# Ledger of designs, part 71: peptides against a protein of PDB entry 3QIS

Target 1, 334 residues: chain A of PDB entry 3QIS
Amino acid sequence: PSLELSRREFVFENVKFRQLQKEKFQISNNGQVPCHFSFIPKLNDSQYCKPWLRAEPFEGYLEPNETVDISLDVYVSKDSVTILNSGEDKIEDILVLHLDRGKDYFLTISGNYLPSCFGTSLEALCRMKRPIREVPVTKLIDLEEDSFLEKEKSLLQMVPLDEGASERPLQVPKEIWLLVDHLFKYACHQEDLFQTPGMQEELQQIIDCLDTSIPETIPGSNHSVAEALLIFLEALPEPVICYELYQRCLDSAYDPRICRQVISQLPRCHRNVFRYLMAFLRELLKFSEYNSVNANMIATLFTSLLLRPPPNLMARQTPSDRQRAIQFLLGFLL

## One batch from the design tools (peptide; made by RFdiffusion4, then SolubleMPNN)

Design b1_p12_6_s3 (from b1_p12_6, 5 letters changed)
Fold by OpenDDE base, seed 3:
Structure b1_p12_6_s3 (fold): chain B 334 residues (1-334), chain A 12 residues (1-12)
Amino acid sequence: as target 1 above (334 residues)
Amino acid sequence: MSFEELLEEMRE
């Protein structure tokens, strides 16, 4: 069997979080026999491609002189955004198109990723006074390393070392402040807030706006701004309530005094973001007659975002654990 | 509005 490929090199320029890019190519059976093709893993890989890449179709049959179009889809989800933001991963891959009883065909994938404030740590974002696209990539790495060290110092209750002339970090990320300030000013009376989905085009505009600027006003509908806040919280590499405190939150869920003590042990930025979000959500609940928002809906929605089980416990989360997690948040909303 | 101002306004 033999294939002819219309293209073997693919370049995905300016890849962004949640923005789908597609490149197409054709494969033709220039042999005299039917053939089966498939994308196969490389020797050390479990999958035929990186998590941000997909081939469609990834396998199939071709009759002699048959041609099929294959789409290479690049999509950076919440699962890939953090490693791309840090530069730990890049928009580079090699696909192996295998022909059964034939040869392998190599496809080269390349490109560049544009960093996002989505999928960046709260600690790093608190140190960014400018939009992430204005920050040199080398400085992003330094900010993440420094953020890890400050988190560890905060958890260890180590005395803050000398206030060297390093600019004081923001109390909360400017991005989350912009989202919440907008929602507070313009969305408290919005009917079905957090219940109606946003528009995908508006969500992309909001993400691009937060990555590139410090706007006076966020573009899009209140529903799109509200969904952008949910996406931001979902994309965090570590949830607002750190994984280390997850079990303690569940154990304290019915004791409001212990709940407040657990929150006081969060790293400064995480604690500030948590308090800020809870203040906003309590304010939003005062307008329940207008926005149709209730404490149980909000607690259920935000629990999955703010209080995620650690990766090692995800498969074991019981309905009881979920109810305790909801009850923990309810104690801050009521 | 600052973060601090917004937090104050939400406490009233």
Scores: peptide ipSAE 0.035, ipTM 0.768, DockQ to the pose 0.142
Fold by OpenDDE base, seed 1:
Structure b1_p12_6_s3 (fold): chain B 334 residues (1-334), chain A 12 residues (1-12)
Amino acid sequence: as target 1 above (334 residues)
Amino acid sequence: MSFEELLEEMRE
């Protein structure tokens, strides 16, 4: 069996969070026998490609002289955004197109990723006074490392942050402030807020706006701005309520005093973001007649974003755990 | 409520 490939090198320029890119190529059976093709894992890989890449179709049959189009789809989800922002991963891969009883064909994937404030830690964003795309990648790495070390020091109740000449971190990320301030100013009376989806084009504009600028106004509808806040919270590498406190939140869910004590133990940036979001959401609830927002809806929606189970417990989350998590948030909304 | 007003509510 033999294949001819129209292309073997693919470049994905300016890959962005949640922006699908596609490159296509053709494979043709230039042999005299039917052939089966498949993308196969490399040695030591579990998958034929990185999580941000997909081939469609990834397998198939070709009759002699048959041709099929294969799409290579690059999509950076919440699951890949953090490692791409840090430069731990890159838009580079090698695909192995295997031909049954034939040879392997190697495809080279390359490109560049444009960092996003989406998928960046709250700690790093609190240190980032400029848009992320104005920050050199080397400095992003340093900011993440320093943020991790300060978080650990904060959790260990070690040395007070030296009040020294280092620029004081923001109390909350500017991106969260921009989103929430916009929603507060313009969306309190928005009918079906957090219930109506945003527009995908507007979401991309909002993401690009937050990544590249400090706007006076966020573009798009209130629904798109609201959904962008949800996407931001979902994309956080660690949820607003740190994984370490997850079980304690569940255990305290029916004791408002203990709930407040648990929140007080969050790292400063996480605690500030939590309080800021809760203050905003309580304000939205005052306008429930206009925006159709109620405490149960908000608690249910934001619980999955703010109070995520640790990765090791995700598969074990019970309906009781979910109800406790909702009850925990309700104690801050009511 | 300004950002400052929301930040004041965060301090209480």
Scores: peptide ipSAE 0.040, ipTM 0.774, DockQ to the pose 0.184
Fold by OpenDDE base, seed 4:
Structure b1_p12_6_s3 (fold): chain B 334 residues (1-334), chain A 12 residues (1-12)
Amino acid sequence: as target 1 above (334 residues)
Amino acid sequence: MSFEELLEEMRE
């Protein structure tokens, strides 16, 4: 069996968070026998492609002289955004198109990723006074490494922030400030806030706006701005409540005093973001007659974002753990 | 601290 491929090299320019790109090519059975094709893992890989890449179809049968279109889809989700922002991963891959009883055909995937404030740590963002797209990639790497080291130092309470030499970090990321300030100003009376989905085009505009500028006004509907806040919180590599405190939050869920003590142990930026969000959400709840928002809905929604189980526990989260997590957050909303 | 007071503290 043999295949002819219309193209073997694919370039995905300016790949962005949550923006789907597609490249298509044709495969043709130029042989005289039916053939089965499949994308196969390389010898050391569990998957035929990186998490941000997909082939559709990834397998199939071709009769003699049959042709099929294959779509190569590049989509950076929350699962790939952090490693692409840091430059740990890149828009580069090699796909192996295997032909049963035939040859392997190699496809080269290349391109560039544009960093996003989505999927960047709160610590790094608190150090970024400019939009992330204005920050040199080398400085992003340094900011992430330094942010990890300072998170550890802050958790250990060992080093007073030496106020003198480095630019004072923001109390909260400008991106989350912009989102919340917009929602506070314009969305408190918005019916079905956090219940109505945003528009995908508006979400992309909001992401691009936050990545490239410091706007006076965020574009899009209040629903899109609200969903952008949820996406931002979901995409954080470390949730607003650090993984190290997850179990303590569950254990304290019915003791409001202990809950406040647990929050006080968060790194400064995480603690500030948590307090800022809770203050906003309490303000939003005053307008429940207009926005149809209630404490149980908000606690349920934001708990999954703010108080995520550590990756090793995600598959083991019980309904009781979820209820405790919701109860923990309710103690800050009421 | 009101949300407004916290917003002011975050703007300083």
Scores: peptide ipSAE 0.037, ipTM 0.770, DockQ to the pose 0.690
Fold by OpenDDE base, seed 2:
Structure b1_p12_6_s3 (fold): chain B 334 residues (1-334), chain A 12 residues (1-12)
Amino acid sequence: as target 1 above (334 residues)
Amino acid sequence: MSFEELLEEMRE
């Protein structure tokens, strides 16, 4: 069996968070026998491709002289965004198209990723006074390393933040500030806020806007801006409430005093973001007659975003743990 | 502290 491939080299330029790119190619059975093709893992790989890549179809049968179109889909989700932002991973892969009882065909995937404020740490974002696309990738790496060290120092209560006026971190990421300030100004009376989905095109515009600029106004509907805030919080490599405090939040859920003490132990940026979001959400709740937002809905929605179980506990989260997590947030909304 | 006051304190 043999295949002819219309293309073997694929370049995905300017790959962005949540923006699907597709490249298509044809495979043709130029042999005289039916053949089965499949994408197979390389040696020591568990998957035939990286998490941000997919082939469709990834396997199939071809009769003699049959041709099939294969789509190579590049999509950076919340699961791949952080490692691409840090440069730990890149838009590079090699696919092995295996032909049963035939040969392997190698496909080269290359391209470039454009960093996003989505999937970047709160610590790093607090150090970024400019849009992330204006920051050199080398400096992003340094900012993540420095941010990690500062988080550890903050948790250990060891070192005052070096008050060098030019290097002082923002109290909250400008991206969160922009989203929340917009929602506060324009969305407090928005019917069904956080209940109506945004438009995917508007979400992409909002993401691109936050990655590339400091806008006076965020583009899109209030629903799209609200959903962009949810996506931002979901994409954080570490949730607003650090994983280390998760269990303590659950344990304190019915004691408002202990809840406040737990929050006080967050790293400065995380603590500020938490307080900022809770202040916004309490303000939004004053307009419940207009926006149909209630404390239980908000607590339920934001609990999954702000108070995520550590990865090792995700599969074990009980309904009781979820209720405690909701109760913890309710103590800041009421 | 109002939300606006907290916003101002975070802008400085």
Scores: peptide ipSAE 0.039, ipTM 0.775, DockQ to the pose 0.673

Design b1_p12_6_s4 (from b1_p12_6, 7 letters changed)
Fold by OpenDDE base, seed 5:
Structure b1_p12_6_s4 (fold): chain B 334 residues (1-334), chain A 12 residues (1-12)
Amino acid sequence: as target 1 above (334 residues)
Amino acid sequence: MSFAELLEQMRE
């Protein structure tokens, strides 16, 4: 069996969070026998590609002289955004197109990624006074490392040694401030807020706006700004309520006093973001006659975003655990 | 409530 490929090198320029890019190529059976093709893992890999890449179709049959189009889709989700922001991973891969009883054909994937405030830690964002696209990549790495160390020190109640004039971090990320301040000013009377989806084009504009600028006004509808806040919270590498406190939140869910004590143990930036969001949501609930928003809806929606189970427990989350998590948030909304 | 007022409430 033999294949001819129209292209073997693919470049994906300016890859962004949640922005799909597609490149296409053709494969042709230039042999005399039917052949089966498949993308196969490289040596020691579990998957044929990195999580941000997909081939469609990834396998198939070709008759003699048949041709098929293959799409290479690049999409950075919440699962890949953090490692791409830090430069730990890159828009680089090699695909192996295997022909059954035939040859291997290598495809080279390359490109560049543009960092996002989405998928960046709250600790790092509190240190960023400028848009993330203005921050040198080398400094982003340093900010993430320093942020990890400060989170650990904060959890251990270690007083920061008075090492030199490190600029005082922001109380909350400017990106969260921009989103919540917009919603507070313009969306309190918005019917079906957090219930109506945003527009995908507007979501991309909001993400690009937050990554590149400090706007006076966020572009797009109130629904798109509301969904952008949800996407931001979902994309956090560490949820607003740190994984270390997850079980304690569930255990305390019916004691409002213990719930407040658990929140007080969060790292400063996480605690500030949590209190800020809860204050905003309580204000939004005063306008329930206009926006159709109620405490049960908000608690249900934000529970999955703010109080995520640790990755090792995610598959074991019971309906009882979900109800306790909702009850925990309700104690801050009522 | 302004963001500034909300930040003040978070300091208490």
Scores: peptide ipSAE 0.029, ipTM 0.705, DockQ to the pose 0.204
Fold by OpenDDE base, seed 1:
Structure b1_p12_6_s4 (fold): chain B 334 residues (1-334), chain A 12 residues (1-12)
Amino acid sequence: as target 1 above (334 residues)
Amino acid sequence: MSFAELLEQMRE
């Protein structure tokens, strides 16, 4: 069996969080026999491609002289955004198109990723006074490393080293402030807030806006701004309530005093963001007659975002654990 | 409510 490929090199320029890019190529059976093709894992890989890449179709049959179009889809989800922001991963891959009883055909995937404030740690964002796209990639790495060290020191209750010549970090990320301030000013009376989905185009505009600027106003509908906040919280590498405190939140869920004590143990940035969000959500609940938002809905929605189970416990989350997590948040909304 | 007012509510 033999294949002809119309293209073997693919470049995905300016890949962004949640923005789908597609490149297409054709494969043709230039042999005399039917052939089966498949994308196969490289040696030591579990998957035929990186998580941000997909081939469609990834396998198939071709009759002699048959041609099929294959789409290479690049999509950076919440699962890939953090490692791409840090430069731990890159828009580079090699696909192996295997022909049964035939040859392997190598496809080269390359490109560049544009960093996002989505999927960046709260600690790093608190140190970023400018939009992430204005920050040199080298400095992003340094900010992440420094943020990790600060988180560890905070958890160890080590005395903050003197507030020397390093600029004081923000109390909350500017991106969270921009989203919440917008919602507070313009969305408190928005019917079905957090219940109506945003527009995908508006979500992309909001993401791009936050990544590239410090706007006076967030673009898009209140629904899109609200969903952008949810996406932001979901994309955090470490949830607002750190994984280390997850079980303690569940254990304290019915004791409001202990719940507050647990929150007080969060790293400074996480604690500030949590309190800021809870203050906003309590204010939003005063407008329930207009926005149709209630404490149970909000607690249920935000629990999955703010109080995520650690990855090792995700598969073991019980309905009871979920109810405790909801109850924990309810104690801050009521 | 300004950001400052929300920050004050965070201190309570």
Scores: peptide ipSAE 0.034, ipTM 0.749, DockQ to the pose 0.179
Fold by OpenDDE base, seed 2:
Structure b1_p12_6_s4 (fold): chain B 334 residues (1-334), chain A 12 residues (1-12)
Amino acid sequence: as target 1 above (334 residues)
Amino acid sequence: MSFAELLEQMRE
């Protein structure tokens, strides 16, 4: 069997978080026999491609002189965004198109990723006074390394951050501030806030806006801005309530005094973001007659975002654990 | 309420 490929080199320029890119190519059976094709893992790989890449179809049959279009889809989800932001992973891959009883065809995937504030740590973002796209990639790496070291130091000792005036971290990420300040100003009376989905196009505009600028106003509907906040919280590599405190939050869920003590143990940036969000949400709840938002809805929604089970416990979360997690947040909303 | 006012409420 033999195939002809219309293209073997693919370049995905300016890949962004949640923005689907597609490149298509044709494969033709230029042989005299039917053939089965499939994308196969390379030696030592478990998957035929990286998590941000997909081929569609990834397998099929071709009769002699038959042609099929294959789509190469690049999509950076919350599961790939952090490793691409850090440069641990890159928009580079090699696909092996295997032909049964034939030869392998190699496809080269290349491109560039544009970093996002989505999927970046709270610690790193608190050090970024400018939009992430204005920060040199080398400095992003340094900020992530430094952020890890400060998280560890903050967990071990409340060392006062050296008050070197120019390098003082923000109390909260500017991106969180921009989202919450917008919602506070414009969305308190928005009917069905956090209950109506945003528009995908508006979400992309909001993400691009936060990655590239410090806007006076966030573009899009209040629903899109609200959903962008949820997406931001979901995409955090470490949730607002650090994994290390997850169990303590559940254990304290019915003791408001202990709940506050647990929150006090968060790294400074995480603690500030938590308190900021809770203050905003309590304010939003005062307008429940207008926005149809209630404490139970908000607690249920934000619990999955703010108080995520550690990856090793995710499969073991009980309904009781979920209820405790909701109760923990309710103690800050009421 | 400004961000500054909200930050003040967070300090309480």
Scores: peptide ipSAE 0.034, ipTM 0.749, DockQ to the pose 0.184
Fold by OpenDDE base, seed 4:
Structure b1_p12_6_s4 (fold): chain B 334 residues (1-334), chain A 12 residues (1-12)
Amino acid sequence: as target 1 above (334 residues)
Amino acid sequence: MSFAELLEQMRE
């Protein structure tokens, strides 16, 4: 069996969070026998491609002189955004197109990723007074490393951040402030807030806006701004309630005093973001007659975002654990 | 602390 490929090198320029890019190529059976093709893992890989890449179709049959179009889809989800933001991963891969009883054909994937405030740590974002796209990539790496070290130090030492001449970190990320301030100003009376999906185009505009500027006003509908906040919280590498406190939140769910003590043990930025969000959500609940938002809906929605199970426990989360997590958050909304 | 007061404190 033999294939002819129309292209073997693919470049994905300016890859962004949640923005699908597609490149197409043709494969043709230039042999005299039917062939089965498949994308196969490299020797040390479990998957034929990186998590942000997909081939469609990834397998198939070709009769002699048959041609099929293959789409290479690049999509950076919440699962890949953090490692791309840090530069730990890159828009670089090699695909192996295998023919049954035939040859391997190598496809080279390359490109560049544009960093996003989505999928960046709260600690790093609190240090970023400028839009992330204005920050040199080298400095982003340093900020993530420093943020990890400072989180660890803040958990171990109640040492007040030495108020030395270094620029004080923001109390909350500017991106969260911008989203929440917009929602507070314009969305408190918005019917079905957090229940109606935003527009995908508007979500992309909001993401690009937050990545590139400090706007006076966020573009898009209140629904799109609300969904952007949810996406932001979901994309955080460490949730607003740190994984280390997850079990303690569940254990304390029915004791409001212990719940407050658990929150007080969060790193400063996480604690500030949590309090800021809870204050906003309590304010939003005053307008329930207008926005159709209730405490149970909000608690259910935001619990999955703010109080995520550690990755190792995610597959084992019981309905009881979910109910405890919701109850924990309800104690801050009521 | 009201949400408004918290917003002011976050702007300082």
Scores: peptide ipSAE 0.027, ipTM 0.699, DockQ to the pose 0.666

